Peptides against a protein of PDB entry 3PUK. Designs and how they scored, part 36

Target 1, 227 residues: chain A of PDB entry 3PUK
Amino acid sequence: ERGLKSVVWRKIKTAVFDDCRKEGEWKIMLLDEFTTKLLSSCCKMTDLLEEGITVIENIYKNREPVRQMKALYFISPTPKSVDCFLRDFGSKSEKKYKAAYIYFTDFCPDSLFNKIKASCSKSIRRCKEINISFIPQESQVYTLDVPDAFYYCYSPDPSNASRKEVVMEAMAEQIVTVCATLDENPGVRYKSKPLDNASKLAQLVEKKLEDYYKIDEKGLIKGKTQS

## One batch from the design tools (peptide)

Design b1_p20_1 (made by RFdiffusion4)
Fold by OpenDDE base, seed 3:
Structure b1_p20_1 (fold): chain B 227 residues (1-227), chain A 20 residues (1-20)
Amino acid sequence: as target 1 above (227 residues)
Amino acid sequence: SFEERAENVKEFNEEIEEEE
């Protein structure tokens, strides 16, 4: 059995690096907080060098222009990361790099996507959503990137109901990305808790799995598998 | 929907390829 880390690396290699690879071309890679953790969990710097990455930069930091090189943005579809990208290529500022390849770890909201298209379309060579929103730990263990999940899911305060729903949606989405990465369409199993959060999460996961596999790259609806 | 988002990204990439 291949460990989860190797599966995640293979997914990133095929979905990102192989997708934008050009013979003899080196790129600068821009990472945000999540993708820094993600890559650190499943690869080494030597692996990135083999994929044509010369240097890694933090998207949140001020950086010197390298106008001769193309940039690979591997980032989360958040306002913060998108705003940093827009600063690099926006019409009001001189572009920092020759061109951009953008790979989002999840579905990019229409508002952010449209903002990118309106401001930076001429600088973009590729834009793709790869659906990897978890950190692999062990062979079958992963960590979800959902801030304050525990607080909102278990809060007895009814004023947090809306936020709880947002958190549950985010968790469900990330679980689906794990399934997609593993190429599995599992039947959802859960242990019920007093607050019935597990049942709600299971329903969300099932719904999102159905949606994902309806539009998968192969155009195939996979049957449910036991996992 | 997932389908609408996927189509939007696909269309954008097609436009990029035509401009190159």
Scores: peptide ipSAE 0.184, ipTM 0.775, DockQ to the pose 0.751
Fold by OpenDDE base, seed 5:
Structure b1_p20_1 (fold): chain B 227 residues (1-227), chain A 20 residues (1-20)
Amino acid sequence: as target 1 above (227 residues)
Amino acid sequence: SFEERAENVKEFNEEIEEEE
């Protein structure tokens, strides 16, 4: 595996698997579309078995209950994934698993998080945001999962301005997760011409990096490591 | 903000630990 894939796997192992590990315990892991791609990019099924995952299930599919086993949800903080989780635990009669460990790939919106707390708190053993919202491709290459990013960012139509800002924010968040995963605080460089999109994105990244390191688990604000 | 969300998650996990 290339360097970035190894780093991502190590991050997932530490932040997710080590966090919920119980000796001799097997879990069912629930994945969504993004996390399926993420794990496929940086690990093998054998790796997951070593981490105590017996089977992987798609969160979007109707699944048979396995009430004696705990479930590890490694999912994106989207309404779709959250709604699927809520269906698994929202009703006493509908509980599919013994308990849930939830790990979000990014910051979960307060509205969704509060909805989870209100509906399923008794079934949850852990809820954590791990901030990995990118797909590693090569040693230093990753892809962002932001639908229509190119279209909105480069659209000359002023009517798309609001959507463009939303897309840029999502891109900035994912870039920050890469930096966080690599334990780097880069000096952001960009070209602002012919469009100011790169400048705006850079500013968002810088701001979010500052926010991240301010609340970093290590309590450490790092200086710029790259330029 | 990141801080607000982080605090919300922290509080929730603390509540979970107390209930177990």
Scores: peptide ipSAE 0.170, ipTM 0.768, DockQ to the pose 0.793
Fold by OpenDDE base, seed 1:
Structure b1_p20_1 (fold): chain B 227 residues (1-227), chain A 20 residues (1-20)
Amino acid sequence: as target 1 above (227 residues)
Amino acid sequence: SFEERAENVKEFNEEIEEEE
């Protein structure tokens, strides 16, 4: 049995599906590239049907309007995904759906969030950040979705320094989402490498973990647990 | 910051609920 997959599914079920569920109501679910992979890794289509999803659509596709149905957007907080959402509900275009529930897999930048609010707030019924930015593999294995991470982290070119920092931040954030999903605050362990990437990443993870647990629902910082 | 973003989202959801 793959424990991490079940944990991730349970998290999505409670944070997304239970949050917007209405008896007898079906929704269209919109996915992007990441969330397609995420759901595929931890659930079946039958599971989604049980959660009131009638059909899954790709947010990047030009879709036909279904104006009588509400849409559940489960997407990453990227300019691309947000722009696609805005096309569905923007003031300059006809609404594709009755209303939107938006669940981001990670923190949505203020710039994107403000753009959404300014453009289509009246169409939104819920907007939530659920903080699941990893793909579960096995019981205790996951994959981070950080494009070109290896290239930038190990690039000796000083011109890539800024990109390296961005990648490191993204990695750290996704590691924190794993911890949050598992409800654990592990001690950070690493082996140092020549470019000191492990130390930098560890520091970023520790900082972000502290921030997350400081403002959690309990308002308490959890002690470090064994990872 | 993380805290600021969380607050922003919270406030927005509160506004949505008031409009319904």
Scores: peptide ipSAE 0.176, ipTM 0.770, DockQ to the pose 0.743
Fold by OpenDDE base, seed 4:
Structure b1_p20_1 (fold): chain B 227 residues (1-227), chain A 20 residues (1-20)
Amino acid sequence: as target 1 above (227 residues)
Amino acid sequence: SFEERAENVKEFNEEIEEEE
């Protein structure tokens, strides 16, 4: 019934909670908009408590300092979320928590990553990219978080061509995260459409899959599966 | 590239571990 949700939860548990778990230690967890939806889709608050999370906070909100506790940031690698993190640790006066564990839902751009390193490296205990940039809906259904994807992909306006490419890239990347979560390297299948979007997306997915599995979490190179 | 990012993150975590 909820196979994909369970898989996603298991992935998060292994990649995030088990990675930073210390016996008897409680953490504050900071979420952004995407990760709030993600966790809400695949777990309960009781599950988070079992993983040593005492409270969940919204990273975008102005929060009171809890300087005795470490913070687990489970956030998207976006300028907005990163900027909020930096405000929490960017200065001694603004330091809200004891230390930070950062888990990005996807690959963090070097520009953002380097900005983090330069600003608050001493406050960071872990920084990891876990590559889960989708929301599980049902047992085998997921939703990509690419704003206006439909509009740009199917826009007849040539002025949207550049944006279409960006959207396609983002979609491809998120599809790869699904595959990674499911531990699958599928043979990409698609139906041709007039705008050839499916073909382009398939090519991007294939390329990104190759890149991912070349440097996957286990350092393994996997062959294509029949998914 | 993914490789470059992965290496950057890896190196950073190694640095963090050394500082702890």
Scores: peptide ipSAE 0.185, ipTM 0.774, DockQ to the pose 0.866

Design b1_p20_1_s1 (made by RFdiffusion4, then SolubleMPNN; from b1_p20_1, 9 letters changed)
Fold by OpenDDE base, seed 5:
Structure b1_p20_1_s1 (fold): chain B 227 residues (1-227), chain A 20 residues (1-20)
Amino acid sequence: as target 1 above (227 residues)
Amino acid sequence: DLEKQYKLIKEFNEEIEKEE
């Protein structure tokens, strides 16, 4: 299938499930709010079962220990999700699972990563960033998960300028993850609005695309393609 | 910054592999 949902699923399968899969082994998968939506958008529970996931759990909820099973954490690199992970493995007595595989949907800040490393490195079998921070809706449609993006982008209040920049950065980052997932380096096109939001976002996307492909683990440097 | 992050995670995974 050529749809974005299929592409996203294939990316997750390759980057996450194939990466940690062991024959005959079942895992518990921990999801946060974003990854719950993400997986719901591109797969079924039966698909997860085929990938060796016995059950999925919400990382934010209290959960009973299943100490004989390894856990697959597919989560966003946020303090909230990471803190929940740390509660699961932060102490020997509080370990809820046998071990952890951690897959972040986006770049994990060094400070946050170091916090994980310092507290529960012995429990971690894998840590990886997979760069999928969007929700596929239709074949060529996706949604961004940036809180208050609409409000700040269209706010004429100059007091919101700093927050607007942060929001724009977040949006640009998520757009780049779409491009990365589709293995495309598009020539960014936009139509300017009175507030020049499109222009600003386009510039950020272009910059981040350049950065991404420069540091791509596969060494992929592609020219601009038709967007 | 991003490059540094990749390096950090890569090194971490390498350490894990050595311990297993």
Scores: peptide ipSAE 0.232, ipTM 0.783, DockQ to the pose 0.712
Fold by OpenDDE base, seed 3:
Formats: structure tokens, C-alpha cells, sequence
Structure b1_p20_1_s1 (fold): chain B 227 residues (1-227), chain A 20 residues (1-20)
């Protein structure tokens, strides 16, 4: 079954498409590498058409302007994706589209957000973080998008300790987004053998879960559940 | 600093809505 896929799709539909929907309006949607994989895993093109998307474009590619249409950017908060957006709406070049709706898959660093605000604020109609940074595979399986996670987590070189920590943080953050998507605050369980990586990750997840639910969009604090 | 991030985006969107 595709239970997790349906949950992810419903989240995207409510958080992104319903949020920017205008009656009778069609948009061009810009995707990056991650969001392309994400949408392909949980929806069909027909689904996107129903949500008012006429064309999907790769944000990394050169594109012809369609100045009469608004654009929906569903992208990761990375320098690469943000830079591509800035090229589309920057003051140094003609705008590719009429206006932009931006939806980030995760928390956008202040530096990137401020860069966008400083250069393209007048072109933006919406900016939102939706916190979905995983790929659903099946009903209870998902894939994390953390580059070189295996290498650093299992590296015997102590010089990689700092990078290992960064990777662990990224993994923990993505796990929290899964929990948020599923509307669960789990009691974290893990297998500690053979290394302590699982224990460290569990601690990070617990901490981040607490932070997330403490300051969620509704200001709700949820109790821990079993998982 | 999650609270700060939420605040910034919220305020930004509010500004946009006021201009429309």
C-alpha cells in the first residue's frame, strides 16, 4: 500500500496548492531535484493539473519567460535553488514570470531568506516553509535526503566528527518532518548496536520533536506517543 | 531559533497581504 504517499500528498495539497489557489488561475510550477523526486513519488501529472498547474519546469534549466503567468516555486532552501529563483526575478534581468509563490520544503536560513527579500520582495505573493524533506517509498518506509550520510556516520576518522554531527542533525530534522507530517509525537525507539550512532540520532530527534511541537503553527503541545 | 524563523516569514506574508 501507499499510505505514507497519500499522507504526503495530502500535506502538499493543503500546505501548497490550497494555500495559493486562485479560481480560474493556472500557474507554472518550478521544481528542483528534491521536489521533483518528492512529487513523482506521491502524485501524478493529472493530480497537478487538477491543482491548477499547467506546466512543470526545472528550476536549474534555462527557461523562456512566460510573463503573463504566475509561478509556483516548490523548492528546497538551498543556495543553488535560491540562486536560480533570484535569476528569474532579480533586478538585473527581466522577470521570467508575473509573480512568485515560494514554498520551501524545510526551514530556510535567514541569510537566504534575507537575500530573497532584499532583491525580489515585490515579485513575491507568498513565502512559506512546509517542512517535508523526505521521500515516501511505501506505507511505512521513507528515504532521507542527506548526502554522504553513510560515509560520515561510519567513518573511523576522527577528523570527520564535525561533519558527522552535521549529518546527524540533518537526519534528525528530516525524521521530525516525517513525524510532523504524520501528526505524531513518538517516543523514540532505536537499536544501539553496533555503534552509538543510533543513540545519538535518537537524542537529536527527541530534542527537535520537543522544539517543533512547542512552537508549532497552532501553538499546540502534544504528548509523546508510542512508536 | 525556529520561533524566529516562523516570525519572519509570518511577518513577511502579512506585509504582502496588506499590499494586495
Amino acid sequence: as target 1 above (227 residues)
Amino acid sequence: DLEKQYKLIKEFNEEIEKEE
Scores: peptide ipSAE 0.239, ipTM 0.789, DockQ to the pose 0.696
Fold by OpenDDE base, seed 2:
Structure b1_p20_1_s1 (fold): chain B 227 residues (1-227), chain A 20 residues (1-20)
Amino acid sequence: as target 1 above (227 residues)
Amino acid sequence: DLEKQYKLIKEFNEEIEKEE
């Protein structure tokens, strides 16, 4: 398929599964709320089996230890998901799995990463940011996963201004991940609404796109194109 | 900021690889 779903799957396959694949090795994959939705949108269980995933577990749930197996954590870089990971490996005697491969869907804050490093570094075999923070719906349609985005962006209450800024920042980051996934640096287009949200978001996206391609994973600079 | 993040993770992975 030529749609966004196939592109996302290909990205995950290359960035996650191929990155940690070992011949004959099966892993348990831990998902959070976002990555559950993400994978459900672009693959089937049979696809995951082909990639060496034997079982999928919810990171938020209590799980029995499987100490002989390595775990693949495909999670968002949130305190909630990270805390669950830390619980799995934080205790020397209570490690849930043999080792961990961690793949974040977005940029992990330094503070959060340092917390992981300080606590569980010996248990980690890989840590990577793959920059997929959207859910593909249709061939050219995606959904952003930003909690309460609508509420804060369209709130007339000035007291929500700070939260609105945070939400728009998160949205901009996710839009950039779409562009990165599609290997595009588009000119941003938007329709003006009664609120200046679209304009502000567009500016944030443009800035972040510039930053991303300046320091991309390949060290390449891609020129801006219309899309 | 972005550069610092990439550097940190990169260095971390390099350390992991050295230990293996």
Scores: peptide ipSAE 0.236, ipTM 0.785, DockQ to the pose 0.719
Fold by OpenDDE base, seed 4:
Structure b1_p20_1_s1 (fold): chain B 227 residues (1-227), chain A 20 residues (1-20)
Amino acid sequence: as target 1 above (227 residues)
Amino acid sequence: DLEKQYKLIKEFNEEIEKEE
C-alpha cells in the first residue's frame, strides 16, 4: 500500500470530487502544471472517470468550448492559473463551459480571489481551498513545489539571503499542508547542516504548524503527534 | 510511475479528442 498517495487521493476525493458531485453529471477537469503532477502521482485515469471526469484539459492551453458541460478547475492559486481561468469565464464571448467549480490547492490570496469575483462570480458554483501543495512520491515520501529551493537554500552568496528566506517560507507552508493532509501535528526533527538551513526550516514549520492547529480548517485545536 | 500516469492521461485525452 502506498500510504501517502492513498491519503492524498482520499483527500482530493473528499475535498474536491465529493464536494461537487452530482448524480449523472460529467465534468471537464482543468489542471495546471502542479495539479497534473499531483493527480498523476496518486490516481489513474480510471479513478477520475469514476469521479465523473470525462476529460482532463490543460488550463494553460487554448481549448475548444464545451458550453454544455461544467468545468472542474483543480489548480494552484497562482496568477498564471487564475488568469487562464478568467479567460475561460471573464467575458460572455470567452465563456468556454457552462459553469465552474474551482478548487485551489492552497490558500488563494485575497487580491487574486477578488479579481476572480469581480470578473466571473456568476459562473462559479464552488470555490474551495484544499491545501495540498506537495507531490506524493512514495508511501512516505513527498516533494515540494518550490522552484530553485535547493539552489537558494545552499547558496553561499549572501545576496541570495532574501530569496532563501522566501523559499524556506514556501517550503514550510507546503510541509504544513502535508501535515494537514495527514492530520498530523508532528514534532519537527532535523539534522543540522553547515548552513543551518534545516534548523531554520524546522523553526518555520513549527511556527506555521502552531498557527495552523490553533485555527485549522475546522476550527479545532490538535495536540502534537509523535512521528 | 508519475510519468507513466501523465502519459496515460494524455493518451486518454487524445483518444477522446479523436472520437469527437
Scores: peptide ipSAE 0.019, ipTM 0.577, DockQ to the pose 0.022

Design b1_p20_1_s2 (made by RFdiffusion4, then SolubleMPNN; from b1_p20_1, 9 letters changed)
Fold by OpenDDE base, seed 5:
Structure b1_p20_1_s2 (fold): chain B 227 residues (1-227), chain A 20 residues (1-20)
Amino acid sequence: as target 1 above (227 residues)
Amino acid sequence: KLEEQYKKIKEFNEEIKKEE
């Protein structure tokens, strides 16, 4: 048991692999930059083999078709990853794989989702958002994938205020995914800094946590725990 | 927003089932 790593793996196993498991069936798994790091942080290739994955491929790379096998896409809901997916299935005559199971690490924007629906619905057997947008490290440590987070959060330039807010929103969202993964509703604790970034982020996290648990499919109603 | 997302995905998966 590796703490957060094992929890993340269990979630992926349940939410992704168990969800699309078919007896005797092997799949090719397509990963992007983030999910490559994610899986590398919490599992081994042997673990993936046990889950019916024969080969892992980088979605950004040119790949030869394997038309007899279904593909498991575990990717971030980004334009780049989605575009690569669409290229694999955009043409009926040029499908790289037999069919696709697509699992997003976070909420897929409507624009991207609609683009997928319009172009390759016939090739998709499953679509799911699993809400894991962080990289687990040792114990309960994790890394957020928010570009330029430190730059904008600590920028004294007022012109960056709008971007700072966007970054904080993204950070808050990813923190919520950690809490959701751990099945926790923490009482958020923070230490204020001169720029009051910690307070603002805490408020965003609390708000998003409330929203998450209100609509959780499991109907979870949990009190705040000390974090 | 989250409710809308769940609904969207659920509906899509139902549509996929119908197309199979």
Scores: peptide ipSAE 0.434, ipTM 0.881, DockQ to the pose 0.643
Fold by OpenDDE base, seed 1:
Structure b1_p20_1_s2 (fold): chain B 227 residues (1-227), chain A 20 residues (1-20)
Amino acid sequence: as target 1 above (227 residues)
Amino acid sequence: KLEEQYKKIKEFNEEIKKEE
């Protein structure tokens, strides 16, 4: 039985590195806050070197142009990360790299996607969503990255009800990405807690899992698995 | 939703290939 870290690494290797690999070609990899944590949790720099990455850079920082090299953007589909990408390729004078391969950790909203297409299509060689929005901790332990989740889910303020729903949806989405990465469709189990948050979250996860496996990447319908 | 998203990305990648 292999740990979650190994599974996540294998997913990234096949979905990202193998997808854009060219023999003898080195790339610069651009990471944001989330993907930095993600890669740090499941690989070493030596592993990235083996995959043809010469250096990793923070997408948020000012970087010198390396116009002879292609860039691999492994980023979250956020306005901040997308804006940084657009600065790298938005104009001829600002073009920092030869071309871009873009891999999003989650579904890219249409607004951001359309903005990219309108401004940078000629610079892009590949765009893919790989659906990894969690951090592996131990063999079967992972961390969700949902800001203020505790605050909103347990807030006694009724005005936070709408925000609570948004947070729970985000959590459910991330849990689904774990299942997708592990190629599992588990039966959802939970312990009852105050405010019935666990039950509500479980229902959301179950619904989203069903939707995902009905029309997954391979067009397969998967049955419920034991986990 | 998932199907629509996959279609969108697929179409974009095909467009990129045509421009290259």
Scores: peptide ipSAE 0.444, ipTM 0.881, DockQ to the pose 0.613
Fold by OpenDDE base, seed 3:
Structure b1_p20_1_s2 (fold): chain B 227 residues (1-227), chain A 20 residues (1-20)
Amino acid sequence: as target 1 above (227 residues)
Amino acid sequence: KLEEQYKKIKEFNEEIKKEE
């Protein structure tokens, strides 16, 4: 039985590595905090070598230029990660690498996308959004990467209502990415919890699932499946 | 929204190919 880890790895292999693979070419891969955890959870260094990755670098760290090598950025669409990318290619005289392939783990906001286009378009060879925003733990278990989710979801302070909504939205998005990765469009089921958090989350998930599977990456409409 | 998102990325990648 192939566990969730294998499914996630297969998705990354097809969506990222196969997408930018060139025969005989090695790349440097840049990771952020989330993608480091993601890859660590579902692959080994030997797997990455087989995919043409010579070395892994932390995007947040200062790095020496390797101008003869192309770079594969597998990062979250956050201001922090994008800013680090921009530092690598924002100046013509200080380009860290030969060119960049950028793969985001989620939808990149227009503001960030436009910023990249304006400053680094000539250095980019590929840009793609892949919807994988969860960490596989076991065959049936995954974790969501939503900072302070517990605090805001269970906060009795009304002043946190807006932030709670943002957190719930993020959680719903990540659940949808799990479904997309597993190629499932499930009917949402939940148990009622205090403060009605489960119900709210379920509603968000249902809405987002409908939107996502209305148009998939291939422009196909998928029907609902029973989970 | 999703359609628009795919469209902008696709268009961007097409532009990149032209610049190569």
Scores: peptide ipSAE 0.431, ipTM 0.878, DockQ to the pose 0.564
Fold by OpenDDE base, seed 4:
Structure b1_p20_1_s2 (fold): chain B 227 residues (1-227), chain A 20 residues (1-20)
Amino acid sequence: as target 1 above (227 residues)
Amino acid sequence: KLEEQYKKIKEFNEEIKKEE
């Protein structure tokens, strides 16, 4: 049993599948690149079938309409994924499914959210942010989805300073999602690096953890987990 | 920030419930 994988699956089950479950109803699930990897890491197709998913489709691919079925979009809040969603529901002629349940893996930016509201609100039955922005690998090992994180964080080139900051912010946010998934508010511990990257990241994580646990997805305040 | 985000999503879900 992979501990982290099980936790992630349980989170998805409760936050996504249980949230939109209707007895006797089957859905088509749309995944993007990240969520494909995410689900592949923590569940099997049989698990999805048990949750009422008849088929999974890649949101980036051209798909045949199945207008009698509702679609479960489990996607990242990115322009690319959102644009694909919008193409599925943006016009009457392009409506591919009966309705949509949208579950974002992270906070959806206002710009994207507003775009969705403006064009597809009538097609949406549920919208939720579940805050899982990592891939579980081992029992307690996960991968952050931050491109070039290593390069920018450890680059001595000052020209990368701005990018380094962006990357660290993204990493910190994703680490917080791990903690949230594990229902853990840990004290952050780190070892200093020559470029003080660990310290900076730790500070960001601590700050974001504090913010997150002020108000969680249920509006509850949580205390810190003792180390 | 989080409070605002949760409020936004909550309000949206309430709106779409009324529309269906």
Scores: peptide ipSAE 0.464, ipTM 0.888, DockQ to the pose 0.557

